# Peptides against a protein of PDB entry 5KEZ, part 18

Target 1, 320 residues: chain A of PDB entry 5KEZ
Amino acid sequence: NVAIYNPFRPWWERYQPVSYKLCTRSGNEDEFRNMVTRCNNVGVRIYVDAVINHMCGNAVSAGTSSTCGSYFNPGSRDFPAVPYSGWDFNDGKCKTGSGDIENYNDATQVRDCRLTGLLDLALEKDYVRSKIAEYMNHLIDIGVAGFRLDASKHMWPGDIKAILDKLHNLNSNWFPAGSKPFIYQEVIDLGGEPIKSSDYFGNGRVTEFKYGAKLGTVIRKWNGEKMSYLKNWGEGWGFVPSDRALVFVDNHDNQRGHGAGGASILTFWDARLYKMAVGFMLAHPYGFTRVMSSYRWPRQFQNGNDVNDWVGPPNNNGVI

## One batch from the design tools (peptide; aimed at target 1 W11 L115)

Design b1_p12_6_s4 (made by RFdiffusion4, then SolubleMPNN; from b1_p12_6, 10 letters changed)
Fold by OpenDDE base, seed 4:
Structure b1_p12_6_s4 (fold): chain B 320 residues (1-320), chain A 12 residues (1-12)
Amino acid sequence: as target 1 above (320 residues)
Amino acid sequence: LAENLRNYGVNK
């Protein structure tokens, strides 16, 4: 991914890929292999956050400022380490003036235009699908158990399916023969927009953002909500079917006041309420649970926004 | 609509 130095190595640089090489702030491929092996050997499975919707931001300067030193040029859509070129992006498909998503009520914009300036990959192309599948298969062969698909809302479900259909079975050294990767897709669906979580059920589980948002309101005692109302928690609250849901109290985005849930989202900053929420989540059978492991950073609020929301996890001069 | 906003630092 791109290496950003202003601000200094923010967390979000990870979500701006320039290659599919396993060289990151966390280590190289050999170190990753070692970790996966050691984890698998004790029954801990690894699920990779796969950023496959896009490459880096269109405004990032060309050069070799990347975690693996690979050259890239966003302006010309040149990512030779893959390789991708201008033919592999949706520039011509997106019809907005800016090239970015401007209207989330237009499903075609949401999927064909750039997410906040991130260069949008043409996932309709078999070439692109294959490059992504190769990346994911490499990880599968290393021994990962599955994937979180970042920004799935911004990909056509059929394109995702086409990629998933190219995936290998899991590594038989640790998984039963014929095992398939566990897939969960990040889709923000709080209702009111044309793209629905149900569009993605065929590919795997989906993030249920209503979960954290609604649980937050209940525990905060907002809007007259009561704990007793949790009696029919899950499908009874209009959430997706339990077997399609990945549930969580917070994620890295809404922990920072971004994305779905708004101020209702509980985080470690409100420790007592957060523990109540997480405890409830773990005790309740609805959905597949995900527990957040985060960190403190020096928050500085200006006009209601934390100007330090870019701060990544504890690191040694940028190396985690 | 605002619920879909995310911060990947592209314009920052």
Scores: peptide ipSAE 0.220, ipTM 0.832, DockQ to the pose 0.131
OpenDDE base, seeds 1, 2, 3, 5: peptide ipSAE 0.160, 0.204, 0.198, 0.185; ipTM 0.822, 0.832, 0.830, 0.826

Design b1_p12_7 (made by RFdiffusion4)
Pose (drawn by RFdiffusion4):
Structure b1_p12_7 (pose): chain A 320 residues (1-320), chain P 12 residues (1-12)
Amino acid sequence: as target 1 above (320 residues)
Amino acid sequence: SAAVNRWRNRNL
């Protein structure tokens, strides 16, 4: 991923890929393989955050400011370490004047245009699908059990299916024969938009962002909500079917207060209420549960938004 | 600051 130095090494630089080499601030390929093997050997599975909708920002300076020193040039669309060229991006397919996503009532541009200027991969091309699948198969054979598909709303459901069609079964040393990767797709669907999370049920589960937003408001007793109203919690509140939901109280993004739910999302900063919300979630049968584990940063709210929400993990001059 | 604000929009 791109090594971003202004601001200093933000957590979200990891969502701007430069290549598919397993080489990050978290470690190299040897350390990654070692982690997956050791965890599988004690029965704990690894799920990988797959950033496959895009490479890095179109305005990022060319050079080798990357976590493995790989060269890249966003202006010329050259990512030789993969390799990707200008033929591999959606510049010619997007129809907005800016080339970015401008209107979320237009389902097409949400898919084909650049998400906040991030170079949008042409996922309809077999070559691009193959390069992504090669990356995910490398992970599957190492022994990962599944994937979080980042920014799934900005990918066509069919393109995702075409990529998943190319995946190996899970490593037969640890998983039964014919086992398939666990897929959960990150789609923020609070209603009122043309894209529905149900459009993605063919590919795997989806993140249910309504879950934490509603639970936070209820536990905080905001907007007239009471815990007694949770008697019909689940699809009764308009959530996706339980067998398609990945649920959580907060995630790494919206714990910073700018996300789906804003200030209602309970976090470790609200420890007393947060424990209650996590407890309710873990006790209730709805969904497959994910628990957040975070790091502290110097929060500094100005106008309800944290100007330090970009701060990366604890580090000494960028070393985690 | 602008870059951070722009990044926040990715999950609109």

Design b1_p12_7_s1 (made by RFdiffusion4, then SolubleMPNN; from b1_p12_7, 9 letters changed)
Fold by OpenDDE base, seed 1:
Structure b1_p12_7_s1 (fold): chain B 320 residues (1-320), chain A 12 residues (1-12)
Amino acid sequence: as target 1 above (320 residues)
Amino acid sequence: MALRERMRKMWK
């Protein structure tokens, strides 16, 4: 991915790829392979957060300032380490003046325009689908069990399906023959927008962001909410079907005080309430559960916003 | 823009 130095190596630089090389501040490919093997040997499965909607930001300077030293040029859409060129992006398909998503009530903008300046890949092209599938298949061959698909609402469900159809079965050294990768898709659907979580049910599970948002209000006793109202928690609260839901109390985005759920989201900063919420989630049968493992950073609030929400995980130049 | 800005804009 691109190396960002202002601010200094933020967490979100990991979501600005310039290649599909397994060479980042988390380690190299050999180290990753070693970890996956060790985990699989004791029954711990690994899923990868796969960033396949886009490459890095359009305003990032060209050069070799990346975690693996690969050259890239956002201005010319040149990513030779893949390789991608100007033909592999949706620049001509997006019809907004800025080239960015301007209206989230327009599904075509949401899927064909740049997400906050991130260069949007033309996933309708078989070439692009194949390059992504090759990346994911390499991970499958290493022994991963599945994927979180980042920014799924910004991809057409059919394009995702086309990529998934190219995927290999899981590695038979650790998985039963014919096993398929576990897929869940990050779709932020709190209602009120045209893109729905149900659009993606055919590809796998989806994130249910209403879960953490609503649970937070209940545990916090906001607006007179009571625990007794959780009797029909799940589908009874308007959530997606249990067998399509990936549920969580918080994630890396909304843990930072903004986005889906806002201030209602419980985090480790509210230790007691957070433990209550996580305990409830694990005890209740609805959805596939995910527990967050995070880190502390020096929060600094200005005008209600943490100006240090960019701070990445502990790292010493690639060494943990 | 950063990914974090997306989340902020979506909430507002």
Scores: peptide ipSAE 0.045, ipTM 0.796, DockQ to the pose 0.346
OpenDDE base, seeds 2, 3, 4, 5: peptide ipSAE 0.043, 0.042, 0.045, 0.040; ipTM 0.788, 0.794, 0.789, 0.789; seeds 2, 3, 4 fail the geometry check

Design b1_p12_7_s2 (made by RFdiffusion4, then SolubleMPNN; from b1_p12_7, 8 letters changed)
Fold by OpenDDE base, seed 2:
Structure b1_p12_7_s2 (fold): chain B 320 residues (1-320), chain A 12 residues (1-12)
Amino acid sequence: as target 1 above (320 residues)
Amino acid sequence: MALRERIRKRWD
């Protein structure tokens, strides 16, 4: 991914890829392979957060300022480490003046235009699908158990399916022969927009963002909500079917006040209420549960916004 | 050019 120095190595640089090389601040490919092996040997499975909707931001300077030193040029859409070129992006398909998503009520913009300036890959092309599949298959062959598909609402479900249809079975050294990768898709659907979580049920599980948002209001006792109302928690509250849901109290985005949840989201900053919410989630039989492991950072609020919401994991002068 | 941040407009 790109190496961002202003601000200094933010968490979100990880979501601006310039290659599919397994070489980042977390380590190199050999170290990753070693970690996967050690985890699998003790029954801990690895699921990779796969960023396949886009490459880096269009405004990032060209050069070799990346975690593995690969050259890239956002201006010319040149990513030779893949390789991608200008033909592999949706620049010509997006019809907005800025090239970015401007209206989330327009499904074609949401899927064909750039997410906050991130160069949008042309996933309709078999070449692009194959490059992504090769990346994911390399991970499968190393021994990962599955994937979180980042920014899934920004990809056409059929394009995702086409990629998934190219995937290998899981590594038989640790998984039963014929096992398929576990897939869950990040789809932010709180209602009111044309793209629905149900559009993606055919590809795997989906994130249920209503879960953390609604649970937060109940635990906080907002709007007269009571714990007793959680008796029919799950489908009874209008959530997706349990067998399609991946549920969580918070994630890295809404822990920072962004990405669907707002002020209702409970986090470790509210330790007592957060423990209650996480405990309830783990005890209640709805969905596939995900527990957040996070870190403290020096929050600084200005006009209601944390100006340090970019801060990544604890590090020593950029070294994790 | 201004740096684009991932989380800025994920949900409006």
Scores: peptide ipSAE 0.059, ipTM 0.795, DockQ to the pose 0.542
OpenDDE base, seeds 1, 3, 4, 5: peptide ipSAE 0.047, 0.049, 0.050, 0.052; ipTM 0.794, 0.799, 0.805, 0.810; seeds 3, 5 fail the geometry check

Design b1_p12_7_s3 (made by RFdiffusion4, then SolubleMPNN; from b1_p12_7, 7 letters changed)
Fold by OpenDDE base, seed 4:
Structure b1_p12_7_s3 (fold): chain B 320 residues (1-320), chain A 12 residues (1-12)
Amino acid sequence: as target 1 above (320 residues)
Amino acid sequence: SALRERLRLRWR
């Protein structure tokens, strides 16, 4: 991914890929392989946060400022480490004036235009699908158990399916023969927009952002809500089917006051309430649960915004 | 959109 130095190595640089090399702030491919092996050997499975909707931002300077030193040129859509070129992006498909998503009520824009300047991959192309599948298959062959698909809302479900259909079975050294990768898709669906979580059920599980939002409201006792109302928690609250849901109290985005749920989202900053929420989540049978492991950062609020919301995990001068 | 707010963190 791109190496950003202003601010200094923010967490979100990880979501701006320039290659599919397993070479990041966390280590190199050999180290990753070693970690996966060690984890698998003790029954801990690895699921990779796969950023496959886009490459880096269009405004990032060309060069070799990346975690693995790979050259890239956003201006010319040149990512030779893949390789991608100008033909592999949706520049001509997006019809907005800015090239970015301007209207989230337009599903076509949401999927074909750039997510806040992030170069949008043409996932309709078999070439692009194959490059992504190659990346994911490499990880599968290393021994990962599955994937979180980042920004799935911004990809056509059929394109995702086409990629998934290219995936290998899981590594038989650790998984039963014929096992398929576990897939969960980040889709923010709180209602009111045309893209629905149900559009993605065919590909795997989806994130249920209503879960954390509603649970936060209940535990905070907002709007007169009571814990007793959780008796029909899950589908009874309008959530996706349990077998399609990945549930969580918070994620890295809404933990920082952004994304779905707003101020209702409980985080470790509210330790007592957060423990209650996480405890309830783990005790309740609805959905596949994800527990957040985060970190404290020096929050500095200016005009209601944390100017340090970019701060990544504890590191040694950029090395995690 | 809440998503747009999220994305401001991801792109600066």
Scores: peptide ipSAE 0.073, ipTM 0.844, DockQ to the pose 0.172
OpenDDE base, seeds 1, 2, 3, 5: peptide ipSAE 0.051, 0.054, 0.061, 0.052; ipTM 0.822, 0.812, 0.815, 0.816; seeds 3, 5 fail the geometry check

Design b1_p12_7_s4 (made by RFdiffusion4, then SolubleMPNN; from b1_p12_7, 9 letters changed)
Fold by OpenDDE base, seed 3:
Structure b1_p12_7_s4 (fold): chain B 320 residues (1-320), chain A 12 residues (1-12)
Amino acid sequence: as target 1 above (320 residues)
Amino acid sequence: MDLLERQRKRWD
């Protein structure tokens, strides 16, 4: 991915890929293989956060400032380490003046335009699908158990399916023969927008962002909410079917006060309430649960916003 | 380019 130095190596640089090389701040491919093997050998499975909707931001300077030194040129849409070229992006499909998503009530913009400047891949193309599948299959062959598909809301469900249909069975060294990768898709659906979580049910589980948001209000006792109201928690609260839901109290985005959930989201900053929420989540049968493991950072609020929300995990001069 | 700048729906 792109190495960002202003601010200094933010967490979100990981979501600006320039190649599919397993060479990042966390280590190289050999180290990754070693980790996956060691984890699998003790029954811990690895699920990869796969960034396949886009490449890096359009405004990033061309060059070799990347975690593995690969050259890239956002301006010309040149990512030779893949390789991608200008033909592999949706620049011609997006009809907005900026090239970015301008209206989230327009599903075509949400899918075909750039997410905050991130170069949007033409997932309609078999070539692009195949390159992504190759990346994911490489990971499967290493021994990962499945994937979180980042920014799934911004991809057409059919394109996702086409990629998934190209995937190998899981590595038989650790998984039963014929096992399929576990797939869950990040889809932010809090209602009021045309794109729905149900659009993605056919591909795998989806993130239920209503879960953390609503649970937060209950635990915080906002608006007269009571724990007793959780008797019909899950589908009874309008959430997606349990067998399609991946649930969580917070994620890396909304933990920072942004994204889906708003101020209701409970985080480790509110330790007692957070433990209550996480405990409830783990005890309740609804959905597939995910627990956050995060870190502290020097929060600095200006005009209600944390100006240090970019801060990544503890590191040694950028190396984790 | 900050991903936190994504326009995402929030609860009020």
Scores: peptide ipSAE 0.061, ipTM 0.805, DockQ to the pose 0.256
OpenDDE base, seeds 1, 2, 4, 5: peptide ipSAE 0.047, 0.050, 0.051, 0.049; ipTM 0.791, 0.806, 0.811, 0.804; seeds 2, 4 fail the geometry check

Design b1_p12_8 (made by RFdiffusion4)
Pose (drawn by RFdiffusion4):
Structure b1_p12_8 (pose): chain A 320 residues (1-320), chain P 12 residues (1-12)
Amino acid sequence: as target 1 above (320 residues)
Amino acid sequence: SAADVRGAKLAP
């Protein structure tokens, strides 16, 4: 991914890919393979955060400021380490004047245009789908059990299916024959938008962002909510079917207060209420549960938004 | 200038 130095090494630089080499601040390919093998050998599975909707920001300076030193040039759309060229992006497909996503009532541009200027991969091309599949198959054969598909709302459900069609079964040393990767797609669907999370049920599960937002408001006793109202918690509150939901109280994004749910999201900063919300979630049968494990940063709210929400993991001059 | 991806998945 792009090594971003202003601000200094933000957590979200990892969502701006430069190549598919397994080489990050978290470690190299040897350390990654070692981790996956060791965890599988004790029965704990690894799920990978797959960033496949885009490469890096279109305004990022060309050069080798990348986590493995790979060269890239966003202005010329040259990502030779993959390789991707200008033919591999949606510049000619997007219909907005800016080339970015401008209107979320238009389902087409949400898919074909740049998400906040991130270079949007042409996922309809077999070549691009093959390069992504090659990357995910490399991970599958190492032994990962599934994927979180980042920014799934900004990908066509069919393009996702075309990529998944190309995946190997899970490594037969650890998984039964015919096992398929566990897919959960990040789609933020709070209603009121043309894109519905149900559009993605053919591919795997989806993140249910309504879950933590509603649970936070309820536990905080905000907006007239009471815990007694949780008697019908689940699809009774308009959530996706339980067998399609990946649920959580907070995630790495919205724990920073700017996300789906804003200030209502309970986090480790609200430890007493947070424990209660996690407890309720873990005790209730709805959904497959994910628990957050975080790092501290110097929060500094100005106008209800944290100006330090970009700060990366604990580090010494960028080394984690 | 890197794209700031914070909140970018949300409609305005």

Design b1_p12_8_s1 (made by RFdiffusion4, then SolubleMPNN; from b1_p12_8, 6 letters changed)
Fold by OpenDDE base, seed 3:
Structure b1_p12_8_s1 (fold): chain B 320 residues (1-320), chain A 12 residues (1-12)
Amino acid sequence: as target 1 above (320 residues)
Amino acid sequence: TASDLSGAELPP
């Protein structure tokens, strides 16, 4: 991914890929392989956050400022380490003046335009699908158990399916023969927009962002909500079917007050309430649960916004 | 208008 130095190595640089090389601020491929092996050997499975909707931001300077030193040029859509070229992006499909998503009520924009400047990959192309599949298959061969598909809302479900259909079975050193990778798709659906979580059920589980948002309001006792109302928690609250849901109290985005959930989202900053919410989630049978592990950062609120929401995890001069 | 902000921030 791109190495950003202003601000200094923010967490979100990880979501601006320039190659599919397993060489990042967390380590190199050998170290990753070693970690996966050690984890698998004790029954801990690894699921990779796969960023496959896009490459880096269009405004990032060309050069070799990346975690693996790979050259890239956003201006010309040149990512030779993949390789991708100008033919592999949706620039020609997006009809907005900015080239970015401008209207989330337009599903075509949401899927074909850039997410706040992130160069949008043409996932309709078999070439692009194959490159992504090769990346994911490499990870599968290393021994990962599955994937979180980042920004799935911004990809056509059929394109995702086409990629998934190219995936290998899991590594038989740790998984039964014929095992398929576990797939969960990040889809933000709080209602009110045309793209629905149900559009993606065919590809795997989906994130249920209503879960953390609604649970937050209940635990906070907002809007007259009571714990007793959780009696029909899950489908009874309008959530997706349990067997399609991946649930969580917070994630890295909404923990910072952005994305889905807003101020209702409970985080470790409110330790007592957060423990209550997480405890409830773990006790309740609805959905597949995910527990957040985060870190403190020097929050500084200006006009209601944390100006330091970019701060990444504790690191040694950018290296975790 | 809720969207994922992962990596959405660009350098100034």
Scores: peptide ipSAE 0.037, ipTM 0.765, DockQ to the pose 0.139
OpenDDE base, seeds 1, 2, 4, 5: peptide ipSAE 0.031, 0.032, 0.007, 0.032; ipTM 0.739, 0.760, 0.520, 0.757

Design b1_p12_8_s2 (made by RFdiffusion4, then SolubleMPNN; from b1_p12_8, 7 letters changed)
Fold by OpenDDE base, seed 5:
Structure b1_p12_8_s2 (fold): chain B 320 residues (1-320), chain A 12 residues (1-12)
Amino acid sequence: as target 1 above (320 residues)
Amino acid sequence: TASNLIGAELPP
């Protein structure tokens, strides 16, 4: 991914890929392979956060300022380490003036335009699908158990399916022969927008963002809500079917005080309430559960916004 | 509105 130095190595630089090389601040490919092996050997499975909707931001300077030193040029859409070129992006499909998503009520914009400057991959192209599948298959062959598909809302479900159809079975050294990768898709659907979580059920599980948002309001006793109202928690609250849901109290985005769920989201900053919410989630049978592991950072609020919400995990001069 | 903070925090 790109190396960002202003601000200094923010968390979100990881979501700006310039190659599919397993070479980041977390380590190199050999170290990753070693970790996967060790985890699998003790029954801990690895699921990769796969960033396949886009490459880096269009405004990032060309050069070799990346975690593996790979050259890239956002201006010309040149990512030779893949390789991608200008033919592999949706620039010509997006009809907005900025080239970015401007209206989330326009599903075509959401899927064909840039997520705030992130160069949007043309996933309709078999070439692009194949390059992504090669990346994911390499991970599968290493021994990962599945994937979180980042920014799935921004990809056409059919394009995702086409990629998934190219995937290998899981590594038989650790998984039963013929096992398929576990897929869960990040789709933010709190209602009010045309793109729905149900659009993606055919590809795997989806994130249920209503879960953390609604649970937060209940635990906080907002709007007169009570714990007793959780009697029909799950589908009874309008959530997706349990077998399609991946549920969580918070994630790295909404933990930072805005976005999906807003102020209702409980985090480790609200320690007691957070423990209650996580405890409830783990005790309740609805959905596949995910527990957040995060870190503290020096929050500084200005006009209600944390100006340090960019701060990444603890590091030593950029090294994690 | 930007639902994903990954994009919202990108430098201009």
Scores: peptide ipSAE 0.030, ipTM 0.757, DockQ to the pose 0.143
OpenDDE base, seeds 1, 2, 3, 4: peptide ipSAE 0.027, 0.026, 0.025, 0.026; ipTM 0.712, 0.704, 0.705, 0.713

Design b1_p12_8_s3 (made by RFdiffusion4, then SolubleMPNN; from b1_p12_8, 8 letters changed)
Fold by OpenDDE base, seed 2:
Structure b1_p12_8_s3 (fold): chain B 320 residues (1-320), chain A 12 residues (1-12)
Amino acid sequence: as target 1 above (320 residues)
Amino acid sequence: TASNLIGSYLPP
């Protein structure tokens, strides 16, 4: 991914890929392979956050300022480490004046235009699908158990399926022969927008963002909500089917005060309420559960916004 | 919309 120095190595640089090399602030490919092996040997499975919707931001300076030293040029859409070129992006397909998503009520913009300036990959192309599948298959062959698909809302479900259909079975050194990778897709659906979580059920599980949002209001006792109302928690509250749901109290986005869920989201900053919410989630049978492991950072609010929401995990001069 | 509240993946 790109290496950003202003601000100094923010968390979000990880979501701006310039190659599919397993070479990041967390380590190189050999170190990753070693970690996967050690984890698998004690029954801990690894799921990779796969960033496959886009490459880096369109305004990032060209050069070799990346975690693995790979050259890239956003201006010319040149990513030779893949390789990608101008033919592999949706620049000509997006119809907005800016090239960015401008209207989230237009499903075509949401999927064909740039998410906050991130160069949008042409996932309709078999070449692009194959490059992504090669990346994911390399991880499968190393021994990962599955994937979180980042920004799935911004990809056509059929394009995702076409990639998934190219994936290998899991590594038989640790998994039963014929095992398939576990897939869960980040789809933000709180209602009111044209793209629905149900559009993605055919590819795997989806994130249920209503879960953390609604649980937050109940635990906070907002609007007269009571714990007793959780008697029919799950499908009874209008959530997706349990066998399609991945549930969580918070994620890295809404923990920073932005993203889906708003102010209702509980985080470690409200320790007592957060423990109640996480405890309830783990005790209740609805959905597949995900627990957040995070860190404190020096929050500085200006006009209601944390100007330090970019701060990444604890590090030693950029090394994690 | 909820989607518009997602933080930027670019420098502010």
Scores: peptide ipSAE 0.068, ipTM 0.812, DockQ to the pose 0.145
OpenDDE base, seeds 1, 3, 4, 5: peptide ipSAE 0.059, 0.072, 0.067, 0.068; ipTM 0.811, 0.816, 0.806, 0.810; seed 3 fails the geometry check

Design b1_p12_8_s4 (made by RFdiffusion4, then SolubleMPNN; from b1_p12_8, 7 letters changed)
Fold by OpenDDE base, seed 5:
Structure b1_p12_8_s4 (fold): chain B 320 residues (1-320), chain A 12 residues (1-12)
Amino acid sequence: as target 1 above (320 residues)
Amino acid sequence: TASNLSGAHLPP
């Protein structure tokens, strides 16, 4: 991914890829293989956060300022380490003036325009699908158990399916022969927009963002909500079917005080209430549960916004 | 909407 120095190595630089090399601040490929092997050997499975919707931001300077030193040029859409070129992006499809998503009520913009300037990959192209599949298959062959598909809301479900159809079976050293990768897709659907979580059910599980939002409201006792109302928690609250749901109290995005769920989202900053919410989630049978592991950062609120929401995990001068 | 404010990958 790109190396960002202003602000200094923010968490979100990880979501600006310039290659599919396993070479980041987390380590190199050999170290990753070692981790996966050791984890698998004790029954801990690895699921990779796969960033396949986009490459880095369009405004990032060209050069070799990346975690693996790979050259890239956002201006010319040149990512030779893949390789991708200008033919592999949706620039010509996006009809907005900025090139970014401007209206989330326009599903075509959401899928074909840039998410906050991130260069949007042309996932309709078999070439692009194949490059992504090669990346994911390499991980499968290493021994990962599945994937979180980042920004799935911004990809056409059919394009995702086409990629998934190219995937290998899981590594038979640790998984039964013929096992398929576990897939869960990040889709923010709180209602009111045309893109629905149900659009993605055919590809795997989806994130249920209503879960954390509604649970937060209940635990906080907002709007007269009571714990007793959780009697029909799950589908009874309008959530996706349990067998399609991945549920969580918070994630790295909404932990920053904005986004899906807003102020209702409980985090480790609300320690007691957060423990209650996580405890409830783990005790309740609805959905596949995910527990957040995060870190404290020096929050600084200005006009209700944390100006330090960019701060990444604890590091020593950029080294994790 | 709140879903538009996903906060996903907040590049400057």
Scores: peptide ipSAE 0.050, ipTM 0.794, DockQ to the pose 0.164
OpenDDE base, seeds 1, 2, 3, 4: peptide ipSAE 0.033, 0.034, 0.036, 0.035; ipTM 0.780, 0.780, 0.789, 0.786

